# Peptides against a protein of PDB entry 1ZZD, part 129

Target 1, 109 residues: chain A of PDB entry 1ZZD
Amino acid sequence: FQVVNPYLLRDLVDLGIWDEGMKQYLITQNGSIQGLPNVPQELKDLYKTVWEISQKTIINMAADRSVYIDQSHSLNLFLRAPTMGKLTSMHFYGWKKGLKTGMYYLRTQ

## One batch from the design tools (peptide; made by RFdiffusion4, then SolubleMPNN)

Design b2_p30_3_s4 (from b2_p30_3, 13 letters changed)
Fold by OpenDDE base, seed 1:
Structure b2_p30_3_s4 (fold): chain B 109 residues (1-109), chain A 30 residues (1-30)
Amino acid sequence: as target 1 above (109 residues)
Amino acid sequence: DLEKLEEEEKKFEEEELKKLKEEEEREKLE
């Protein structure tokens, strides 16, 4: 919940592997799919980059606010704080831009 | 509280998936 990229959620649903177990796994892995054997490597590479950028962004935002944020609940805290709306939007924007570009390349390569 | 959290999680996931699908359909029409 809220640590899972919505595009990743879509892709996992399309693969037919999304379930409660998968959700809990991703939460414990902070959204990482690197350990999943049934996911194509090209998607792992794409989401690895997005994951790295997203984590860096979260860390930077936490540092700027001088508030400790647990990695597994960072986005959840943003959504629970209305004043963090812009930051949340920026985070999702980063996800969207990275995924859209990556998915385009996956279709052409 | 745990049940409420799970319901909220499910709702969030469904809403996000819906938004993505709607956006994709819109983009296909453009």
Scores: peptide ipSAE 0.019, ipTM 0.283, DockQ to the pose 0.020
Fold by OpenDDE base, seed 3:
Structure b2_p30_3_s4 (fold): chain B 109 residues (1-109), chain A 30 residues (1-30)
Amino acid sequence: as target 1 above (109 residues)
Amino acid sequence: DLEKLEEEEKKFEEEELKKLKEEEEREKLE
């Protein structure tokens, strides 16, 4: 159940920005590393094509998760630390667009 | 069930990360 490219995962971890919130952000339809201000352009360029390909897979996973959520009647949202306010806002925006129902659980880091 | 899935995903990611970090460390030593 790979969510993202393992090399991308590594690089995001090296940047110290990988967490559950980041993962959920990337899973959203609007989620992209291209829009992350705290990611060097070099990495954006490197993973641009990877993102394009993997995003389809990620979206499919999100769709599958949505079905699962419908079955379980639970939806977990992740709130990143306020120091990443912009990222958090983008995350929530993307998440809201994909929501079928309201928030069930809010997890904060 | 959702929490279990998330835990499994987390475990997978951690394992993959560990492998990558070990590879990086090896390459740095060469």
Scores: peptide ipSAE 0.016, ipTM 0.233, DockQ to the pose 0.014
Fold by OpenDDE base, seed 5:
Structure b2_p30_3_s4 (fold): chain B 109 residues (1-109), chain A 30 residues (1-30)
Amino acid sequence: as target 1 above (109 residues)
Amino acid sequence: DLEKLEEEEKKFEEEELKKLKEEEEREKLE
């Protein structure tokens, strides 16, 4: 699973800090860049709303953190666990509504 | 297939970045 805001992706690339490590970091941090010391504060402020998700979504994410630990493992769980798939879909749907902009969510069933 | 999924994700990211850069360049010219 992956959710990428294209504008955030652009800004991170412009900063020269986008790589596989950063991708995994964002996944584990639920899309938040607030904890990154090498990101300008103005950019953190700009994307602060991106991190705003419902408490319900947070609870759903906590149901299985394995989704954000290992990408390959997470995808495997998604394929084999319908309940996990539902939770993942709900999470990304919540993100999409909160972002009110383009968001990519790629999955397979 | 995990490999196919990863390839599709990478392709999407690259395409989106390209579009954004093109838009920025176009806006600078206007």
Scores: peptide ipSAE 0.016, ipTM 0.263, DockQ to the pose 0.014
Fold by OpenDDE base, seed 2:
Structure b2_p30_3_s4 (fold): chain B 109 residues (1-109), chain A 30 residues (1-30)
Amino acid sequence: as target 1 above (109 residues)
Amino acid sequence: DLEKLEEEEKKFEEEELKKLKEEEEREKLE
């Protein structure tokens, strides 16, 4: 399986903010944590320079996810993390972005 | 299906995280 960078995974777990919703968000954001409000700036700076996820990998993951996830399933995924505050909104945003992008990739690939 | 995929991905992530933490802990002890 293709998953989020293990170092980023570790750091997010240490912050106590890792969940399935976060995972889906990161995938839709091409691994970027820059938009997350509850992540320390130091960590954002770190992964700004590290950026280890290939765009091709992200595209493949997004395409695969788009095959399985419809609106209802996506909604359920993000509702599993309802206590994220602003992250909840970001999850939905990321999901929408991911689906739109995923559908594009499925048409072009 | 989606549920199966998510379960498999979760297991994979947990395993990778565990390995990473074990390695980090080992390095701290050395």
Scores: peptide ipSAE 0.022, ipTM 0.256, DockQ to the pose 0.014

Design b2_p30_4_s1 (from b2_p30_4, 14 letters changed)
Fold by OpenDDE base, seed 1:
Structure b2_p30_4_s1 (fold): chain B 109 residues (1-109), chain A 30 residues (1-30)
Amino acid sequence: as target 1 above (109 residues)
Amino acid sequence: KEIEEDEEKMYNELPKEVKEKLEKELELLK
C-alpha cells in the first residue's frame, strides 16, 4: 500500500485533478508528483521539499537499530520492536501535523 | 481505524531521540 500525504491529497482535489487515474499514477510513482504536467510548480516544489525533509529525517532515524528503511523510493519505515510494522515518512509527516484522522491509503487491485 | 491504531502504537514506541529528531525536522514545515 501507499500512504498519500493528506495535504497532497487535499491539494490535488482542490485542483480538480484527483481521479482514479491520478490515484494509480501516484501508486506507481510512490507518491511523487514531480512528473505531473498539470500540477503547479509551487506545489511540486513544496512537496518535493516535504518529501526530501521527511526522507532525510527517516534516514537519520535509521541509525537507530530498531528502525530501518526497506523501500527507498517510498521510504517505508520498519520498526522491529516490539511489533514489526510499516510506515511511510509521509505518514509520519501527516501524523505530526495533526492529521491522524482521514489518512488515505492507496492500494492496487 | 485498526491500521491507524497500530501506527499510533508504533509511533509512540519509537525511541525518544528518534521522535525528537523527527519532531525537530517537522517543525521546519510548520
Scores: peptide ipSAE 0.019, ipTM 0.353, DockQ to the pose 0.030
Fold by OpenDDE base, seed 2:
Structure b2_p30_4_s1 (fold): chain B 109 residues (1-109), chain A 30 residues (1-30)
Amino acid sequence: as target 1 above (109 residues)
Amino acid sequence: KEIEEDEEKMYNELPKEVKEKLEKELELLK
């Protein structure tokens, strides 16, 4: 699955580019919109800050802990938990911003 | 609800230092 910030989803809808293809793209890109040519730079900058910087922080601070970072999947975080083991920076951002119930989970199917 | 419970558990499993740095980062972004 891929966690998606509700504001990102809104912005993509407002841009008129949200569709099934975009959904699948976001899954493969782990929520990153940096590679989208039809997204304004302003939005790219905004969500780069939210997504990429946060993931970098997690990596740097968790280096000495029992945390596995999947570099091939855009720096997703895997924790030693018996349940869901994959989290993204957007998830943590949403969590701390009080958007827990507002987060969307995109799935391949 | 099950997903939310898992999310909370996973977040709580993060090292304290990591959580503090994330919080600091988020504060700077506000």
Scores: peptide ipSAE 0.020, ipTM 0.372, DockQ to the pose 0.029; fails the geometry check
Fold by OpenDDE base, seed 3:
Formats: sequence, structure tokens, C-alpha cells
Structure b2_p30_4_s1 (fold): chain B 109 residues (1-109), chain A 30 residues (1-30)
Amino acid sequence: as target 1 above (109 residues)
Amino acid sequence: KEIEEDEEKMYNELPKEVKEKLEKELELLK
């Protein structure tokens, strides 16, 4: 699954560009919007910063044997002995910031 | 509710060193 930042989802909805196609695209892009032509650059810059911080967090955690990533550019975090095998740094961020109630879980059809 | 409980459990089960690294980076997002 792919967790979507609730603020990103809100912004995409406000732009009127949220649909099934967008949903599938975000799944394939690990939540990145940098490649979307119909998203304002200002929003791309905002979420690029968040993305970079998230990647930094994953890299720092990957030094531990219990944590690894499948791709250097992926937000997906794999734990050795989790109940839920796959998480993202955004997921942890959302949980710790009290945003878990607004988190959206994307799954392939 | 089950998701929230699983998240908390999984977070608490992380090694102390990993949690400290994660929390340090999360502080940057405040």
C-alpha cells in the first residue's frame, strides 16, 4: 500500500484533479507529485521538501539491521519483525503528528 | 482503531536507537 499525506490529498482535491487516474499514478510514484504537469510548481516545491526529509529519515533508519529499503528513492520502509510489513516515513510522521485519522491508504486494484 | 493500535505497537517495538533517529528527524518537521 501507499500512504498519502492528508494535506497533499486535500490540495489535489482543491485543485480538482483528484480522480482514479491520479490515485493510481501516486501509487506507482510512491506518493511523489513531482512528475505531475497539472500541479502548480509552488506545491511541488513544498512537498519536495517534505519528500527529501522523509528520505533522509529512511536513510538514517536503514543503518539498523531491523530496517531496510527496497529502493533508494522509495519512501517505503521495511521492518524485520513488524505486524505491518511495510510502512513509510510519512506514515510515522502522520501518526506522531496526530494525522492518522486523515491518512489515506492507496491500494492497487 | 486497529490501525492505530498496530501503529503504536510497531513503533514501540523499534530498537531504541532507531526510534531516536526517527524522532530526531520528525522534530525537523515541526
Scores: peptide ipSAE 0.018, ipTM 0.342, DockQ to the pose 0.030
Fold by OpenDDE base, seed 4:
Structure b2_p30_4_s1 (fold): chain B 109 residues (1-109), chain A 30 residues (1-30)
Amino acid sequence: as target 1 above (109 residues)
Amino acid sequence: KEIEEDEEKMYNELPKEVKEKLEKELELLK
């Protein structure tokens, strides 16, 4: 399944570092930005914390879903079950924090 | 909007224990 993390994409776009190279990098890194030198540490810590929350709190959140967002750029990631759980945790965190974006959820059969 | 409603529903459908743990950790991040 393909998942878009709207909050990550927003942050990368806001930083002005989003491009095709970044997209490919994220794909190879399973969505992790921890190794990016041009990303503020604060942002890395934010997403790292979400990953940790997922590890501690959420065990299984795999879903057959494709998530799309409506922005100038889009990111499609093919995720494994553990990565899906972590990114979903970030999604819920962002939602609870009041972060919004144009999104469309495509649920497959 | 409809999408936000779906997200809220998904969150609320989590087990109570999971939500409580998540909320606790989220509060620590504020």
Scores: peptide ipSAE 0.017, ipTM 0.344, DockQ to the pose 0.043

Design b2_p30_4_s2 (from b2_p30_4, 13 letters changed)
Fold by OpenDDE base, seed 5:
Structure b2_p30_4_s2 (fold): chain B 109 residues (1-109), chain A 30 residues (1-30)
Amino acid sequence: as target 1 above (109 residues)
Amino acid sequence: SEIEKDEKEMYEELPEEVKEELERKLALLA
């Protein structure tokens, strides 16, 4: 299991801030760089983990794809803290946007 | 946050009867 995106690793090396401490930090933060003060905001915006992206946006993108192709792969949605309200909302929103099947809701422990 | 905003927007788009049902269920489980 890769915690660190290889392209993120490259960019951190290019910034000259990659070291063992950074590696350990990323492991403890599950790959998130959002809390690092020495990383440009541009990179933070680029390298968001699945938990840091709006799932509404993910649903929108999936719905847009479904207009052109019949997706064989299921759509995985990620929530840090799923609730009945959140799950119901996403399911309804996806349905409204034209997603018929293949919506799965995942979380990490 | 942006995520919270989007979650709220999706919730608000639910039919009113669904929102009411969710709220009732949450109250019972609390």
Scores: peptide ipSAE 0.199, ipTM 0.747, DockQ to the pose 0.740
Fold by OpenDDE base, seed 2:
Structure b2_p30_4_s2 (fold): chain B 109 residues (1-109), chain A 30 residues (1-30)
Amino acid sequence: as target 1 above (109 residues)
Amino acid sequence: SEIEKDEKEMYEELPEEVKEELERKLALLA
């Protein structure tokens, strides 16, 4: 798997903070830069990993594009710590938003 | 956090009977 987004890598190099230590840090953090004190907040907001984004937002975006998406393309959702409540909530919310057909794939960290 | 807020909102939108069922299941695990 790709640990670092290629654009993020570029920006970290441009900031002059890319080194072996940074590389190892990102590996241990699964690509997250949220905990880095020497990274501008703007970049942190831009380069959120899938685990750092609300899946409600993902569902909203999918619903907005549902007219143009192929139903063969299943929606992938990402939860760091899934629970019965979270899974039920997301399924129902997606259904309510009009995603009544199609498949949902859950990824866990 | 934003994620936690959104998760809570999605949960609150569940039908009451579904929430009750979830609560019963959780109670059985206590």
Scores: peptide ipSAE 0.151, ipTM 0.707, DockQ to the pose 0.785
Fold by OpenDDE base, seed 4:
Structure b2_p30_4_s2 (fold): chain B 109 residues (1-109), chain A 30 residues (1-30)
Amino acid sequence: as target 1 above (109 residues)
Amino acid sequence: SEIEKDEKEMYEELPEEVKEELERKLALLA
């Protein structure tokens, strides 16, 4: 599986900072560039991993799509450190927002 | 952080009885 977003790879190459060291770093960091000092903040904001994005935002987007898409879609949510409270909160929030299909919770080990 | 803020907001939107239940369950695991 690819850890690095292909568009991120392109941008890193364009910045001239892509090398074997960068590749290894991203592998160990599961694709996160947030800790890299030589990456512009604009790119950091653009290329957040699933663990670095608010799942509330993801739920909001899914809810918005559900209004206009006539197909039912399940939603995968990602939590770095899931708790019962977090999972319950997201499930309830999603339900309240109109997500009536399955919500799945994924975490890193 | 934004994530923490959003998590807190979603939690606060839970019904009070659900929060209480979560607390009870948490106590059992402590």
Scores: peptide ipSAE 0.264, ipTM 0.803, DockQ to the pose 0.767
Fold by OpenDDE base, seed 3:
Structure b2_p30_4_s2 (fold): chain B 109 residues (1-109), chain A 30 residues (1-30)
Amino acid sequence: as target 1 above (109 residues)
Amino acid sequence: SEIEKDEKEMYEELPEEVKEELERKLALLA
């Protein structure tokens, strides 16, 4: 499987910081660049992994475009460390926001 | 963190009885 986003790879190369060390770092960090001191904050904000994005924001965006989403299409939510509280909260929040599509909760395999 | 803040906000919006139930379940698992 691809560990590094291809666009991120391009930008890291353009920055001149791509090497074998960087590659191994990203593998161990599951593609996250948030901990790298030599990466501009702008890129960190752009290339957040699914585990680094607020799922509340994802739900909000889905609700905003829900009119255009086929009801057969599902919304996948990602949690690094799912708990009963988190799952319940997200499900309730999604329902309150009027989501009519299926919601699925995923974590790292 | 931003994620933690949002998670807390969503949790706080739950009905009180649901939060209490979750807390009881958490206590049993601890």
Scores: peptide ipSAE 0.204, ipTM 0.754, DockQ to the pose 0.649; fails the geometry check

Design b2_p30_4_s3 (from b2_p30_4, 14 letters changed)
Fold by OpenDDE base, seed 5:
Structure b2_p30_4_s3 (fold): chain B 109 residues (1-109), chain A 30 residues (1-30)
Amino acid sequence: as target 1 above (109 residues)
Amino acid sequence: SEIEEDEKKMYEELPEEVKKKLAEELEALK
C-alpha cells in the first residue's frame, strides 16, 4: 500500500484536479506529483520536505521493517506488505477518526 | 469509498486493548 499525505490530497482537491484518474496516476507514480504539469512548482517543492520529520519519527517509533519512506519521489510511506502492525493500525485509526494527521492509503482496489 | 470502508472495518476488528493503545499513541503525536 501507498500512504499519502492528507494535506497533499487537500491541495490537489483545492486545485480541482483530484479525481479517480489522479488517484490512479499517483499510484503508478508512487505518490510523486513532480511530473504533473497542472501542479504549481511551489507545491512540488513543498511536498519534497513537508512531514519528513514527522513521518520518519512515526516509522522509527513503530520499528516496522515492512514500512519505509520513499524520499526519491515524495514523502510517501510504503508498506511492502499489508500488516496489522502498529503503524498500520494507527493509520486505520486516524482515518476512522477523521484526523487531519491521519494517512490515506492509495491502492488499485 | 470501498477503501475507506475496508479501513474502518479493519480497525473495528482490532482488539479493544489495541484500539485503546492506538488512541493514546495518536494523541501523543498531536
Scores: peptide ipSAE 0.019, ipTM 0.337, DockQ to the pose 0.031
Fold by OpenDDE base, seed 4:
Structure b2_p30_4_s3 (fold): chain B 109 residues (1-109), chain A 30 residues (1-30)
Amino acid sequence: as target 1 above (109 residues)
Amino acid sequence: SEIEEDEKKMYEELPEEVKKKLAEELEALK
C-alpha cells in the first residue's frame, strides 16, 4: 500500500482538486505531484523536499486489517489488508503532531 | 477510527531513536 502524506491530502483538498482521478494519479505517480498543472509551484517545491527526506527515512510497516472510513473533508480512508507498506517520515511526524485524520492508504489494485 | 488506532500503535512502537530522527529531519524543513 501507499500512504498519502496527510499534509498533502489537506492541501489538495483545500485546492478543491481531490477526487477519484487524483487518487489514481497519485498511485500511478508514486505520490508525486510534480506533473500536476493545477498545483502551485510552491507546494511542488515543498513536497519535493518532503519526498526526498521521506526516501531517506522510509520505515517498513505491516497491517492486516481491511478498513474503510470517512472523515469531515469527505476523504475516504481505506486500508485493504496490506501485508507490508512503506511509511514516510512525514506520516509519522504528522501523527506525532496530532494529525490523526487523513491517514489514507491508497490501494494500487 | 480503526485506522487511527492501528497507526497510533505502529508509531508508538517505533524505537525512540527513530522517532527522534524523524522529528529532526522534518523540523529541518522549516
Scores: peptide ipSAE 0.017, ipTM 0.311, DockQ to the pose 0.041
Fold by OpenDDE base, seed 3:
Structure b2_p30_4_s3 (fold): chain B 109 residues (1-109), chain A 30 residues (1-30)
Amino acid sequence: as target 1 above (109 residues)
Amino acid sequence: SEIEEDEKKMYEELPEEVKKKLAEELEALK
């Protein structure tokens, strides 16, 4: 499972580039948008420098290490097992409260 | 909901320094 940042989804929708193709792209890239030419560099930098660090901090404090984050390119959490629900819920709590939207799970068809 | 309460509880159980750092990062994004 790949957990997607609600703010990222919002920004992609606002840019008018969110569709099934983008969804599949994010799945194949483990959430990375760093290589997308149609995404402003400011957004790339924001998600890379702020959210990835935040994700690392929260996950590193957890005992379970079955969550993967690409510190260089990925914007999303990759879960090796669906049992990581509580951990990801904790991680995205701030986003949920701010945007009032739940976590979004990307799955391969 | 129960899920939201669990999320809140888990967040509150984080070390204070971690919560502070996370809050600062989130605030900087806004």
Scores: peptide ipSAE 0.020, ipTM 0.311, DockQ to the pose 0.050
Fold by OpenDDE base, seed 2:
Structure b2_p30_4_s3 (fold): chain B 109 residues (1-109), chain A 30 residues (1-30)
Amino acid sequence: as target 1 above (109 residues)
Amino acid sequence: SEIEEDEKKMYEELPEEVKKKLAEELEALK
């Protein structure tokens, strides 16, 4: 699964560009939006520093929940039972910076 | 939120070597 910043997802939804294609792209790009042509530069700049943290730093941990969202231009939260989760340094950076994070996992269909 | 609080707790419970590495990365980006 690919962990992404929940507020990034919100912003993408608000822009009306969240769909299955976007989800798949994010997965292949390790959560980066920098290569997306239809995303405003302002938004790219906002999340640039966060994303610059090493994506190779994967933290394996036991999580008491997993959060999933589906497609269709909405942030539908689905909580799952505790599982072993993978979190990136980007995720924790967001937390430390007060960006309010959640463990949002994107996966292929 | 409840989710945020749980994540904070999970972060605090990470191994020290992991937290150290994250701290180093954060400092490098500031």
Scores: peptide ipSAE 0.021, ipTM 0.305, DockQ to the pose 0.051

Design b2_p30_4_s4 (from b2_p30_4, 12 letters changed)
Fold by OpenDDE base, seed 5:
Structure b2_p30_4_s4 (fold): chain B 109 residues (1-109), chain A 30 residues (1-30)
Amino acid sequence: as target 1 above (109 residues)
Amino acid sequence: SEIEEDYEEMYNELPEEVKEKLKELLEELA
């Protein structure tokens, strides 16, 4: 699964570098910005740690929410009016999908 | 949970533009 940090997105928007290319890059790189040449090194250093912490946080939340049985059908409801809770559920959807395929996915920077 | 509360507070402080982009990104990740 991929953790999407809202602060990272905010900072990229504030830098004026958020576009379709940036979005696709984040998707393919699992949220890592380390390889982006147009991102200041200060942000890379910051979100290296933040990215790692976020990954652990999502895993911990998933452990606390092991009761979730199926998020695929609820996904469309979450997309109507996203709240942080619903966005978190979408993160867990990716997590659960990975578990169903037998793939345990965790990266570090 | 406390984590969810912290994240909710964080999310609520985001500009609407960022919220929309976040939604779009998560839709593609789903």
Scores: peptide ipSAE 0.353, ipTM 0.829, DockQ to the pose 0.025; fails the geometry check
Fold by OpenDDE base, seed 1:
Order: C-alpha cells, then sequence, then structure tokens
Structure b2_p30_4_s4 (fold): chain B 109 residues (1-109), chain A 30 residues (1-30)
C-alpha cells in the first residue's frame, strides 16, 4: 500500500525538484523522502514525525485495511472496522493540522 | 467517508499544478 501526501507533493513542487525521477522515487520509496539529499532536513523531520511514523502506527493497528483512490484526488488508508475508521479519521485530522503548523503529537488511542 | 471528505478539502485547496501532478501520481499507483 501507499499513501499520497498532497502537502508533500506541494512542498516538493515549491522546492522546484519535482520531476519524473522524483515521482518514481516516491513510488519506489512508498512516499518517503528521507533519502533525498536535496530536501531540507526540516521537511524530512516534519514528514517523518507527522506522517510516516503515524501512518505506520495506524497500519499496524488495522486488522482489515484497504487503500482507496477516491475521485482521482485521494489515496487513503481505509480501515474496515467502523471504530478503527473513526480513529483513523481523527488521526487524519490531526495530521492535517500538524502539517500546517509543523506540530503533531502521536498518541495512543 | 470523513477521511475522504478531509482529503477532498485538502485537494481543493492545492494549486492547480499540484492537483495535476497528484492526479498523475495516483493514476500510476492505481
Amino acid sequence: as target 1 above (109 residues)
Amino acid sequence: SEIEEDYEEMYNELPEEVKEKLKELLEELA
């Protein structure tokens, strides 16, 4: 599975480093930018802490999971269980706010 | 779903250029 972070894509575009090579890199690296030398460390830290680690946690919590592409603008991890779905929604909201502010705290639910 | 709605909101706020690139990426991942 792979989750596409639209803000990450925006940031890469803003940095002027988005190209076919970068796209393929993200695909092969499952969205991780940790290995990119031309990305500021601050951004690496942000997306590592806010997105990559938290998403891994969600995935590990899910017994049944699916990746959905919704109307060609979303690629999200969806949890089949309603309770887990609600948890994921709350986490996603937190992630969204965290990316905007640069602050996100992962907590056990 | 709520997740999809949140994602849609974020998507709609993106610059057009980014939307296009995102769509391309999603198509390749599908």
Scores: peptide ipSAE 0.314, ipTM 0.810, DockQ to the pose 0.024
Fold by OpenDDE base, seed 3:
Structure b2_p30_4_s4 (fold): chain B 109 residues (1-109), chain A 30 residues (1-30)
Amino acid sequence: as target 1 above (109 residues)
Amino acid sequence: SEIEEDYEEMYNELPEEVKEKLKELLEELA
């Protein structure tokens, strides 16, 4: 199961690189843009940190629910009975919090 | 909840093109 970051989607659209291929890439890569050659490195660095923090935040927020964590490929959170709206909201919160912390991390590196 | 309200506000501020693409993604992932 996958959650979509709407701001990542917006940024890709703003770059003018959104198409069917990009959509399928995000689906198969669980939202990771690290392997995309046509994305600026600065954006990759930002979403790498934000993505990691966001996933951890989702896990923490869903700790009171039955969750399954798959770390074989990437950090994935599976809920027993999730709704897309609920998971998307949690992802948004994770992104918002991750942006704050992630930007600090990038500045201090 | 407050988080849901914040998300809805954010969603409503997205460009229409982005909202359409987001909806398409959610439909494919559901």
Scores: peptide ipSAE 0.328, ipTM 0.830, DockQ to the pose 0.047
Fold by OpenDDE base, seed 4:
Structure b2_p30_4_s4 (fold): chain B 109 residues (1-109), chain A 30 residues (1-30)
Amino acid sequence: as target 1 above (109 residues)
Amino acid sequence: SEIEEDYEEMYNELPEEVKEKLKELLEELA
């Protein structure tokens, strides 16, 4: 699976460094920006922390999830552990509140 | 579900340009 953080995308766009090369880099690096020379260290530090927190959260939830957007712009969320729905909901709520600690896991079809 | 609603609301709050790029990225990963 690969990880995507919408806020990371936003920040990269805001920096004006988002392009095809950046996109492909993220794909090959599973969402990591640590190796990008044109990204400020502040952002690298931020999203390193975000990654760590997200991993911890998922482990604690003992749940697996997958999110993707289809061509109609509909959102599809799959939870393999629906019993952890409350914790997962809280996690997404945190994202909505701008905590930037959530990661979406995308599985290749 | 509540989870989907939370995500959708977060997504909708993103700038349109970011949403488009996110969609593109997700489509390539799918």
Scores: peptide ipSAE 0.308, ipTM 0.807, DockQ to the pose 0.027

